Peptides against a protein of PDB entry 5YCA. Designs and how they scored, part 12

Target 1, 132 residues: chain A of PDB entry 5YCA
Amino acid sequence: RSLPAERNPLYKDDTLDHTPLIPKCRAQVIEFPDGPATFVRLKCTNPESKVPHFLMRMAKDSSISATSMFRSAFPKATQEEEDLEMRWIRDNLNPIEDKRVAGLWVPPADALALAKDYSMTPFINALLEASS

## One batch from the design tools (peptide; aimed at target 1 R100 V101)

Design b1_p26_2_s3 (made by RFdiffusion4, then SolubleMPNN; from b1_p26_2, 16 letters changed)
Fold by OpenDDE base, seed 2:
Structure b1_p26_2_s3 (fold): chain B 132 residues (1-132), chain A 26 residues (1-26)
Amino acid sequence: as target 1 above (132 residues)
Amino acid sequence: AAAAARAAAEAERREKEARLLAALSA
């Protein structure tokens, strides 16, 4: 496993209080072929580049998009680095298989483990605690 | 004025929805 060297400066401090982020989360109902599903999302803007990414949670089972976490955390990552990390997640964590959605999704415990690795703990805690 | 505000809010919601779909669509 080799994580990218440069990280989004938004995640400079992993120890920040997450509670102010909770009300910033938003629920969204999305229609899929098999019916509607609710997601909770948190807009995360890189303070330097001003490029936003959305961290995403499935409301029903609280699965988190690991792909969205990685792309937000590592704005200069190569495709090879992303592929390597996603393979690591598949091999070492417990990703959820859902053909309706793109990317790799993981349960809350795995999301928090990744959050620690990516220095995103406050943001993932807020996303998990937000109502849907 | 109120109608314009509602229209703007609706447009924003649509944009956010489209962005989420782009991220989630398999």
Scores: peptide ipSAE 0.082, ipTM 0.626, DockQ to the pose 0.032
OpenDDE base, seeds 1, 3, 4, 5: peptide ipSAE 0.074, 0.067, 0.075, 0.061; ipTM 0.642, 0.613, 0.626, 0.618

Design b1_p26_2_s4 (made by RFdiffusion4, then SolubleMPNN; from b1_p26_2, 12 letters changed)
Fold by OpenDDE base, seed 5:
Structure b1_p26_2_s4 (fold): chain B 132 residues (1-132), chain A 26 residues (1-26)
Amino acid sequence: as target 1 above (132 residues)
Amino acid sequence: EEEERREAEEREREEKEKRLLEELEK
């Protein structure tokens, strides 16, 4: 597969210590028809454009939104590029189907694999370790 | 037709994901 050429400069170094990012995460309870669910989010601001994106985790099963990761990592990606990557994830990883969110959410192991590809490892580690 | 159906399903998934992300960003 081919990833977009331009990446968010926030992710210039994949080897940084993730621990300072843990307290930056926030838990949020969202009400759904079948009851409340808790999400953990991490605000990631592009240091150049100052545009923020939120990385998202479902607290209960630690599923991570692959969509949020891609959009944060590749701020200038076209919709076609996103569609191609999401299709690749569906075909090659283990996305989870949740009727409430119905997005492309992946288990922690897959999220970390994507994080390596997108140079986001510290951020995903922090998101996974944050309390809910 | 099979590819078109798959693409439609993917678009629907992405739209629902976007809505959730917007809710969480509020």
Scores: peptide ipSAE 0.027, ipTM 0.526, DockQ to the pose 0.524
OpenDDE base, seeds 1, 2, 3, 4: peptide ipSAE 0.029, 0.023, 0.024, 0.023; ipTM 0.538, 0.453, 0.524, 0.511; seeds 1, 2 fail the geometry check

## One batch from the design tools (peptide; aimed at target 1 F32 R41 K99)

Design b1_p27_1 (made by RFdiffusion4)
Pose (drawn by RFdiffusion4):
Structure b1_p27_1 (pose): chain A 132 residues (1-132), chain P 27 residues (1-27)
Amino acid sequence: as target 1 above (132 residues)
Amino acid sequence: SFAEQLAAVADDTEKWNELTEEKLNAD
C-alpha cells in the first residue's frame, strides 16, 4: 500500500532495543462518564521539527491507537492519506471502536505489524511492555 | 469536569471525538 512519502526522523532505526524507552512511558487514569479507564502513553518528539505526538495504549486489553501511530509516523500526512490508511486497517487488520475514545484501536499483534510498516517497532514494543 | 463535558455532548459524536483526542494528547 501507498504511505505518506516522508517519515518522522525519530523512526530511522527499527532495530534498536527498547529497554530505555519503557521508563519513559506513563500510565494515566482518565475519567469518562462510566467511569475511569487507564491508558499508557509514550511521548514521541520529532527531533527535527520538535513537534510531539503521544502513542496511546488502553490498559484493559492492551489495544494500541493506530491513529496515534500514524500521526506520529508521518508528519506531513494529508487527511486523504490518513483516511486511506484507516480504511486499509479496517480491511486488513482487526481494529476495534470504543465508544469512549476516537480513532482506530488495534490489538498488540496488529500494532506490531503496523509498527514494522511505520518503522516504529522499538517504540511500540516499549509501549506494550510498560507498566499500566 | 471532562466526564461532565462528555455527558453533555453524548449525542454529538464530532464534539465527543474532539474532546477525547484533546484529552489524550494533553500534557
Fold by OpenDDE base, seed 1:
Structure b1_p27_1 (fold): chain B 132 residues (1-132), chain A 27 residues (1-27)
Amino acid sequence: as target 1 above (132 residues)
Amino acid sequence: SFAEQLAAVADDTEKWNELTEEKLNAD
């Protein structure tokens, strides 16, 4: 598949030690009609543009928002490029269906596969290991 | 942000939660 040409320079090195990122994550409880759910978030700021994006994990089942990953990794992506990638994820990975939340969410293994593609491996590892 | 949209008005804006390349390299 074809990914956007320009990537967030925050992710220029996919081999970084992820452990210092773990305490940077923050848990947040969100109230839903069926009860509270905890999300773990990591605020990632593009070092050039200074625009932040939050990577997001559902604490309980460790599902990761692929949408948040894509938007953080590819700050100049068009909506068409995002749509194409989300369709690819639906066709090739194992996204979950959760009507409570926006975006496309995937299991941990799929998130790590995407992280490799987006050069975000340390960040996703940290997000997955962070406490809630 | 996407997280703000998801969480409505409950967004966490703590400075220590912000990650930049510079901060990453310093830690």
Scores: peptide ipSAE 0.029, ipTM 0.589, DockQ to the pose 0.049
OpenDDE base, seeds 2, 3, 4, 5: peptide ipSAE 0.029, 0.028, 0.028, 0.024; ipTM 0.554, 0.587, 0.610, 0.566; seeds 2, 5 fail the geometry check

Design b1_p27_1_s1 (made by RFdiffusion4, then SolubleMPNN; from b1_p27_1, 8 letters changed)
Fold by OpenDDE base, seed 4:
Structure b1_p27_1_s1 (fold): chain B 132 residues (1-132), chain A 27 residues (1-27)
Amino acid sequence: as target 1 above (132 residues)
Amino acid sequence: SLAEQLAAVADDEEKRNAISEEALNSD
């Protein structure tokens, strides 16, 4: 597959220690028709554009929004490029379609695989380790 | 750098924007 050319400069170094990011995560309870669910999120701001994106995890099963990862990693991506990547994820990983939430969600192992591809490993590690 | 990443990530609850159910349900 081909990923977008420009990446968020926040993710220029994939090898940094993730532990300082853990306390920056926040848990939030969201009400759904079938009951409440807790999410953990990490606000990531593009240091150049100052545009924030929230990386999202479902607390219970640790599913992570691949859509949020992609949009944060590739701020200038076209909708076509996003669609192409989401199709790749569907074909090659194990995504979950949750009727309650938008986007494509993936289990932790898949999230870490994507994190490596997007150079987001410290951020996804922190998101996965944060308490809910 | 780590310092740059720390500065670019929310550090306190006041900087945290709540996510609505609608925001989670919409593309």
Scores: peptide ipSAE 0.049, ipTM 0.658, DockQ to the pose 0.033
OpenDDE base, seeds 1, 2, 3, 5: peptide ipSAE 0.041, 0.031, 0.035, 0.036; ipTM 0.665, 0.664, 0.662, 0.656; seed 5 fails the geometry check

Design b1_p27_1_s2 (made by RFdiffusion4, then SolubleMPNN; from b1_p27_1, 9 letters changed)
Fold by OpenDDE base, seed 1:
Structure b1_p27_1_s2 (fold): chain B 132 residues (1-132), chain A 27 residues (1-27)
Amino acid sequence: as target 1 above (132 residues)
Amino acid sequence: SFAEQLAAVADDKAKRDALSEALLNSD
């Protein structure tokens, strides 16, 4: 598949040690009609534009927001490019259905596959290992 | 928190989606 041409310079090195990122994650409990749910978030700031994006994990089942990953990785992507990637994820990976949340969410293994594609491996590893 | 306040009034899917979108971009 084809991904957007320009990637966030934050992700220039996919081989970095992820452990320093773990304590930067933050857990937050959100109350939904069916009960509370904990989310873990990691603030990722584009070093050039200074625009932050928050990578998102559902604490309980470790589902990761593919939407958050894509938007962080590809700051100049068009809506059409995002739609095409989300369709590819639906067709090739194992997204979960959760009516409480927006965006497309995927299991840890799929998130790591996407992280490799987007050069975000340290960040997703940290997000997955962070305490909730 | 602001997120909790928003969640408290998220009585339909649209409001829950708005909360999710807010979490993607802000604490």
Scores: peptide ipSAE 0.035, ipTM 0.679, DockQ to the pose 0.441
OpenDDE base, seeds 2, 3, 4, 5: peptide ipSAE 0.033, 0.032, 0.031, 0.034; ipTM 0.665, 0.656, 0.654, 0.663

Design b1_p27_1_s3 (made by RFdiffusion4, then SolubleMPNN; from b1_p27_1, 12 letters changed)
Fold by OpenDDE base, seed 1:
Structure b1_p27_1_s3 (fold): chain B 132 residues (1-132), chain A 27 residues (1-27)
Amino acid sequence: as target 1 above (132 residues)
Amino acid sequence: SFADELAANADDQAKRDALSTELLNSD
């Protein structure tokens, strides 16, 4: 598949130690119609544009928002490019369906596969290891 | 995030939409 040409410079080095990022994560309890759910978020700021994006994990099953990963990794991506990638994820990975949340969410193993593709491995590792 | 506060008095569908949007786009 084809990914967008320009990537967030925050993710220039996929080999960095993730442990310093763990305490940067924040847990948040959100009340839904069917009850409360906890999310873990990691604020990721593009060092050039200074625009932040939040990587997100559902605390209970560790599902990760692939949509948020993509938008953080590719700040200049078109809607068409995003749609294409989301279709690829649906066709090749194991996304979950959760009507409470927007975007496409994937289990941890799939998130790490995407992280490798997007050069975000330290950030996703930190997000997965953070307490909730 | 202010998702819960913003959608506190919304109906279930509106609340879900607001929370979903808030989660994806902001803290």
Scores: peptide ipSAE 0.032, ipTM 0.648, DockQ to the pose 0.376
OpenDDE base, seeds 2, 3, 4, 5: peptide ipSAE 0.025, 0.028, 0.025, 0.029; ipTM 0.615, 0.625, 0.613, 0.635

Design b1_p27_1_s4 (made by RFdiffusion4, then SolubleMPNN; from b1_p27_1, 10 letters changed)
Fold by OpenDDE base, seed 3:
Structure b1_p27_1_s4 (fold): chain B 132 residues (1-132), chain A 27 residues (1-27)
Amino acid sequence: as target 1 above (132 residues)
Amino acid sequence: SLAEELAAVADDKEKRDAISEEALNSD
């Protein structure tokens, strides 16, 4: 697969300690037709463009939105590049089905694999360890 | 530290904008 050429400068160093990011996460209860569900989110702002994106975790099963990761990591990606990556994820990882939410969601192990590819490991570790 | 500086780039507001159900249902 081919990932976009330009990555969000926020993710220039994949080796940083994630623990300072844990308290930056926030839990939110969202009402759905079939009942409430809790999400954990981390607001990540591109230090150059100042455009924010939220990384998202389902509190119950710790599924992570791969779509949110991709869009945060690659701010100049084309729709074609996103579609290609989402297809790769479906073919090579273990995405879950949830009709309540948009995007492609993956279990924690897959999220960490993607985090390594996108240089987002500290952020995903923090998101996974945050309380809900 | 570098880690603290990086963490400061992430939003730490106590009252963040809520995400709507509609926002989660659409790409």
Scores: peptide ipSAE 0.051, ipTM 0.690, DockQ to the pose 0.031
OpenDDE base, seeds 1, 2, 4, 5: peptide ipSAE 0.045, 0.046, 0.046, 0.044; ipTM 0.681, 0.680, 0.683, 0.682; seeds 2, 5 fail the geometry check

Design b1_p27_2 (made by RFdiffusion4)
Pose (drawn by RFdiffusion4):
Structure b1_p27_2 (pose): chain A 132 residues (1-132), chain P 27 residues (1-27)
Amino acid sequence: as target 1 above (132 residues)
Amino acid sequence: DEAEFLQYMLDEGFVNDHSRAAVEAQL
């Protein structure tokens, strides 16, 4: 499939061990109407533009926001490109919708498949292994 | 740090409208 032409330079090496990234993750409880949910997050900063994005994990089922991955991976992505990619995820992977949180959320295996596509493997590995 | 993340979720549209008020109160 086509993907945005440019990638976040933070992701120029998909093979680095992820051990140093695990302690950079944070667990956070967020209140919703019914009620609290726990997330794990990793702040990822573009080393050139210095624009940060958070990678997001729901602690209950270890679902990963594919939307957060995409937005971090492709700095100049158009809305059309994002829509196309979310459609592709729906058609080819196994996402879930959570009434409470927007975006496409995928199980760990699907998150890792996308991580290889986006060259984000060490970061998703760290996010998946971090304490909740 | 946590407040930044909550704000981030709100700004980036990761919170659905029916949950938004609760997240805003927490923020």
Fold by OpenDDE base, seed 4:
Structure b1_p27_2 (fold): chain B 132 residues (1-132), chain A 27 residues (1-27)
Amino acid sequence: as target 1 above (132 residues)
Amino acid sequence: DEAEFLQYMLDEGFVNDHSRAAVEAQL
C-alpha cells in the first residue's frame, strides 16, 4: 500500500516516551439512543498548522479509531487516499463495526501496528494506558 | 473540552446518522 507523502510533524519521532501523554488523555461519557458509552480522547495539535485532531478509544473494549489515527497522521490526505487505506485495513486487520460510531475501529494490537506505520506509537500507547 | 470533542466527532463524521440528534443535544 501507499501512504500519503506528507505526515504530521507532531509524529516525527516514534521512539519518545509515552508516559507524559497519559495525563493529557480525557475520558468522556456520551449518551447514545441505546445508552451511554465512554470514550477516551487525546487532543493532538499539529505544531505547524495548529490544527487539532482527536485520537479516540472506546473504553469498554479498548477499540481505537483507525480513521482518527489516519486523519491525524496525514492531515493533507485526499479522500481517495483515506479510502485506499481503510480498504487495506479491512483486508489485513480486524476492524469492528459499531452501531453508534462511524469509521473503522480496531483492537489494541491492530492499533499499535498502525501506529508503527504512521509513526504514532507513543500517542497510541498513552491512549491505551489512560484511565476511563 | 467536552463540547469541543463532541463537535469534532460530528464534524468529522464519527457519529452515525441515527445518533446525531442525541449527540447534538449534549452540546
Scores: peptide ipSAE 0.803, ipTM 0.968, DockQ to the pose 0.928
OpenDDE base, seeds 1, 2, 3, 5: peptide ipSAE 0.802, 0.802, 0.802, 0.802; ipTM 0.968, 0.968, 0.968, 0.968

Design b1_p27_2_s1 (made by RFdiffusion4, then SolubleMPNN; from b1_p27_2, 9 letters changed)
Fold by OpenDDE base, seed 3:
Structure b1_p27_2_s1 (fold): chain B 132 residues (1-132), chain A 27 residues (1-27)
Amino acid sequence: as target 1 above (132 residues)
Amino acid sequence: DDREFLAYLLREGFVTPEARAAVEAQL
């Protein structure tokens, strides 16, 4: 597959220690029609553009939004590029679609696989380890 | 903050049509 050419400079080093990011994660209970659900989020700000994106995890099953990862990693990606990657995820990983929150959500192992591809490993490790 | 995150979810299309009203009510 092909990924967008330009990546968020926030993710220039995939080998950094993730532990300082853990306390930056925040848990939030959101009320949905079927009841409350807790999400853990990590605000990731592009150091050049100053545009923030949230990485997000469902607390209950630790599913992580692949869509949130992609948009944070590739801020200049087109919708077509995003759609192409989401199709790849459907075909190669184990995404779920949730009736409350849109996009593709992947289990932790898949999230870490994507994180490696997107150079986001420290951020996803932190998101997975954060308390809810 | 929490409101920022909710607004982000709504703006970026992370909330399904079925759940939008409930989430908007929390802003």
Scores: peptide ipSAE 0.795, ipTM 0.966, DockQ to the pose 0.959
OpenDDE base, seeds 1, 2, 4, 5: peptide ipSAE 0.795, 0.795, 0.795, 0.795; ipTM 0.966, 0.966, 0.966, 0.966

Design b1_p27_2_s2 (made by RFdiffusion4, then SolubleMPNN; from b1_p27_2, 7 letters changed)
Fold by OpenDDE base, seed 4:
Structure b1_p27_2_s2 (fold): chain B 132 residues (1-132), chain A 27 residues (1-27)
Amino acid sequence: as target 1 above (132 residues)
Amino acid sequence: DDKEFLQYMLDEGFVTPEARAAVEKQL
């Protein structure tokens, strides 16, 4: 598959220690029609454009939004590029279905695989280890 | 903050149509 050419400079080094990012994560309870659900989020700001994106995890099963990862990693990607990547994820990984959230959400192992591809490993490790 | 995140989820399309009204009530 082909990923977008320009990547968020926040993710220039995939080998950084993730532990300093853990306390930057925040948990939030959101009320849905069928009851409350807890999400863990990590605000990731592009150091050049100053545009923020949130990475997000559902606390209960640790599913992570692959869509949020892609948009953070590739802020200049076209809709076509996103659609192609989401199709690849559907065909090659194990996205879940949830009536509360949209986009593609994947289990931790898949999220870490994507993190390697997107050079986001420290951020996804922190998001997974943060308390809820 | 919490409202910023809720607004982000709504704006970026991370909430399903069925759940939007419930989430919007929390803004």
Scores: peptide ipSAE 0.809, ipTM 0.969, DockQ to the pose 0.962
OpenDDE base, seeds 1, 2, 3, 5: peptide ipSAE 0.808, 0.808, 0.809, 0.809; ipTM 0.969, 0.969, 0.969, 0.969

Design b1_p27_2_s3 (made by RFdiffusion4, then SolubleMPNN; from b1_p27_2, 8 letters changed)
Fold by OpenDDE base, seed 5:
Structure b1_p27_2_s3 (fold): chain B 132 residues (1-132), chain A 27 residues (1-27)
Amino acid sequence: as target 1 above (132 residues)
Amino acid sequence: EDKEFLQYMLEEGFVTPEARAAVEAQL
């Protein structure tokens, strides 16, 4: 598959130690119609544009938003490029369905596979290891 | 910031239509 040409400079080095990012994660309980659910979030700011994106994990089952990963990694991606990648994820990975959240959410192993493709492994490792 | 995150989820389309009202109530 083809990924967008320009990547967020925040993710220039996929080999960095992830542990300093762990305490930057925050847990938040959100009330939904059927009860509370805890999310773990990591605010990632593009150092050039200063536009932030939150990477997010559902604490209980560790599902990660692939949609926010893509948007953070590829800030200049077109809607067509996003749609193409989301279709690829549906066809090749294992996105979950949840009545609370929209976009594509994937299990940890799939999130780490995407993280490798998007050069954001330290950030996803930190998000997965952070406490809720 | 908790409100910032909720606003982000709502504005960027990460909350389903069925759950939006409940999440908005927390802003």
Scores: peptide ipSAE 0.793, ipTM 0.963, DockQ to the pose 0.941
OpenDDE base, seeds 1, 2, 3, 4: peptide ipSAE 0.793, 0.793, 0.793, 0.792; ipTM 0.963, 0.963, 0.963, 0.963

Design b1_p27_2_s4 (made by RFdiffusion4, then SolubleMPNN; from b1_p27_2, 8 letters changed)
Fold by OpenDDE base, seed 4:
Structure b1_p27_2_s4 (fold): chain B 132 residues (1-132), chain A 27 residues (1-27)
Amino acid sequence: as target 1 above (132 residues)
Amino acid sequence: DDKEFLQYLLDEGYVTPEARAAVEAQL
């Protein structure tokens, strides 16, 4: 597959220690039509554009939004590029689609595989280890 | 903060049509 050419400079070093990012994560209970659900989020700000993106985890099953990862890693990607990557994820990983929150959600192991591809391993490790 | 995140979810299209009213009610 082909990933977008320009990557968020926030993710220039995939080898950084993730532990300082853990306290930056926040848990939030959101009410949905079928009841409450807890999400853990990590605000990631592009150091050049200053545009923030949130990475997201469902607390209950630890699913990570692959869509949020892609959009943060590749902020200049076209919709066509996103669609292509989401199709790849459907074909090669184990995504789920949720009735409450859109996009593809993947289990922790798949999230870490994507994190390696997107050079954002420290951020996903922190998101997975944060309390809910 | 929490409201920032809710607004972000709505603005960026992370909330499904079925759930939008419930999320908006929390702003």
Scores: peptide ipSAE 0.795, ipTM 0.966, DockQ to the pose 0.957
OpenDDE base, seeds 1, 2, 3, 5: peptide ipSAE 0.795, 0.795, 0.795, 0.795; ipTM 0.966, 0.966, 0.966, 0.966

## One batch from the design tools (peptide; aimed at target 1 Q28 M56 R100)

Design b1_p28_1 (made by RFdiffusion4)
Pose (drawn by RFdiffusion4):
Structure b1_p28_1 (pose): chain A 132 residues (1-132), chain P 28 residues (1-28)
Amino acid sequence: as target 1 above (132 residues)
Amino acid sequence: SEEEEAEEAAEFEELMEELHKEAEEEAE
């Protein structure tokens, strides 16, 4: 499939061990109407533009926001490119919708498949292994 | 630092509020 032409330089090496990234993750409880949910997040900063994005994981089922991954991976992505990619995820992977939180959320195996596509493997590995 | 960690938690909470609102609008 086509993907946005440019990638976040933070992701120029998909093979680095992820051990140092795990302690950078944070667990956080967020209140909703019914009620609290726990997330694990990793802040990822583009080393060139210095623009940050959060990678997001729901602690209950370890679902990963594919939307957060995409937005972090492709700095100049158009809305059309994002729409195309979310459609591809729906058609080829196993996402879930949560009424409470926007975006496409995928199980760990799907998140890792996308991480290889986006060259984000060490970061998703760290997010998945971090304490909740 | 402790200040930086608090700032990042606050940014994340704001982001969660925006995502929750967006999910509610889409359910309409």
Fold by OpenDDE base, seed 3:
Structure b1_p28_1 (fold): chain B 132 residues (1-132), chain A 28 residues (1-28)
Amino acid sequence: as target 1 above (132 residues)
Amino acid sequence: SEEEEAEEAAEFEELMEELHKEAEEEAE
């Protein structure tokens, strides 16, 4: 598959220690019509553009939003590029579609696989280790 | 800071509202 050419400079080094990012993660309860759900979030700001994106994990099953990962990693991606990547995820990983929150959610192992592809490993490790 | 956390919480809530709206539209 082809990923977008330009990547968020925040993710220039995939080998950095993730532990300093853990305390930056926060648990938050979101109210939905069918009841509350807890998410763990990590605000990631592009150091050049200063545009933020949230990475997010469902507290219940530790699923990670692959869509949010992609949007954070590739800030200048077209909708077509996103659609192609989401199709790839459907075909090659084990995504779930939550009826309450749009996007593709993947289990921790798949999230880490994507993190490697997107050069986001420290951030996803931190998100997975944070308390909910 | 406490103020920064409140702002981030509000931003995240807004994001989740948008994603919820999108999910509802896909279900229709």
Scores: peptide ipSAE 0.743, ipTM 0.945, DockQ to the pose 0.949
OpenDDE base, seeds 1, 2, 4, 5: peptide ipSAE 0.742, 0.742, 0.742, 0.742; ipTM 0.945, 0.945, 0.945, 0.945

Design b1_p28_1_s1 (made by RFdiffusion4, then SolubleMPNN; from b1_p28_1, 14 letters changed)
Fold by OpenDDE base, seed 3:
Structure b1_p28_1_s1 (fold): chain B 132 residues (1-132), chain A 28 residues (1-28)
Amino acid sequence: as target 1 above (132 residues)
Amino acid sequence: SAAEEERELREFEEEMRRLAEEARRRAE
């Protein structure tokens, strides 16, 4: 598959130690019609544009939003490029389309596979290890 | 800071609200 050419400079080095990012993660309860759910979030700011994106994990099953990962990694991606990647994820990974929150949510193993592709490994490792 | 944390709480709530609305539209 083809990913967008330009990547968020925040993710220039996929080999960095993730442990300093763990304390930056935060657990937060969100209220839904069916009841509350806890998420773990990590705010990631593009150092050039200063535009932030939240990476997010469901506390209950550790699913991570692949859509949010993509949007953070590729700030100049077109909607068409996003759609193509989401289709690839549906066809090649095990995404869940949650009834409460939009986007493709993937289990930890799949999230780490995407993280490698997007050069986000330290950030996803931190998100997975953070307390809920 | 406390102020920054409170701001991020609100920002995340707003994002989740938008995603929730999108999910509801897909179900209709």
Scores: peptide ipSAE 0.711, ipTM 0.941, DockQ to the pose 0.918
OpenDDE base, seeds 1, 2, 4, 5: peptide ipSAE 0.710, 0.710, 0.710, 0.710; ipTM 0.941, 0.941, 0.941, 0.941; seed 1 fails the geometry check

Design b1_p28_1_s2 (made by RFdiffusion4, then SolubleMPNN; from b1_p28_1, 12 letters changed)
Fold by OpenDDE base, seed 1:
Structure b1_p28_1_s2 (fold): chain B 132 residues (1-132), chain A 28 residues (1-28)
Amino acid sequence: as target 1 above (132 residues)
Amino acid sequence: SAAEQEELDAEFKKLMEELAKKAEEAAK
């Protein structure tokens, strides 16, 4: 597949220690029609543009928003590029189906696979290890 | 479909904005 050409410079080093990022994660309860659900979020700020994006995890099953990952990793991506990647994820990974939330969500193993592709491994590790 | 994807993206944006707002409030 073809990923966008420009990647968020925040993710220039995929080998960094993730442990300092763990306490930066925050849990948030969101009310849905069928009841409350807890999410874990990690604020990721592009060091050049200073634009923040939040990586998101469902606390209960540790599903990660692939959409949030993509948008953080590739802030200048076109909608077409995002659509292509989301289709690739549907075809090659194991996205979960949750009607309560928008975007494409994937289990931890798939999130880590994407993290490797997007050079986001420390951030996804931290997000997965954070308490809720 | 493209229309469905756009709707999902809009909903996602709303969710992200909500979390962002709550994050900022929690940080104060």
Scores: peptide ipSAE 0.029, ipTM 0.560, DockQ to the pose 0.040
OpenDDE base, seeds 2, 3, 4, 5: peptide ipSAE 0.027, 0.018, 0.026, 0.027; ipTM 0.579, 0.422, 0.589, 0.575

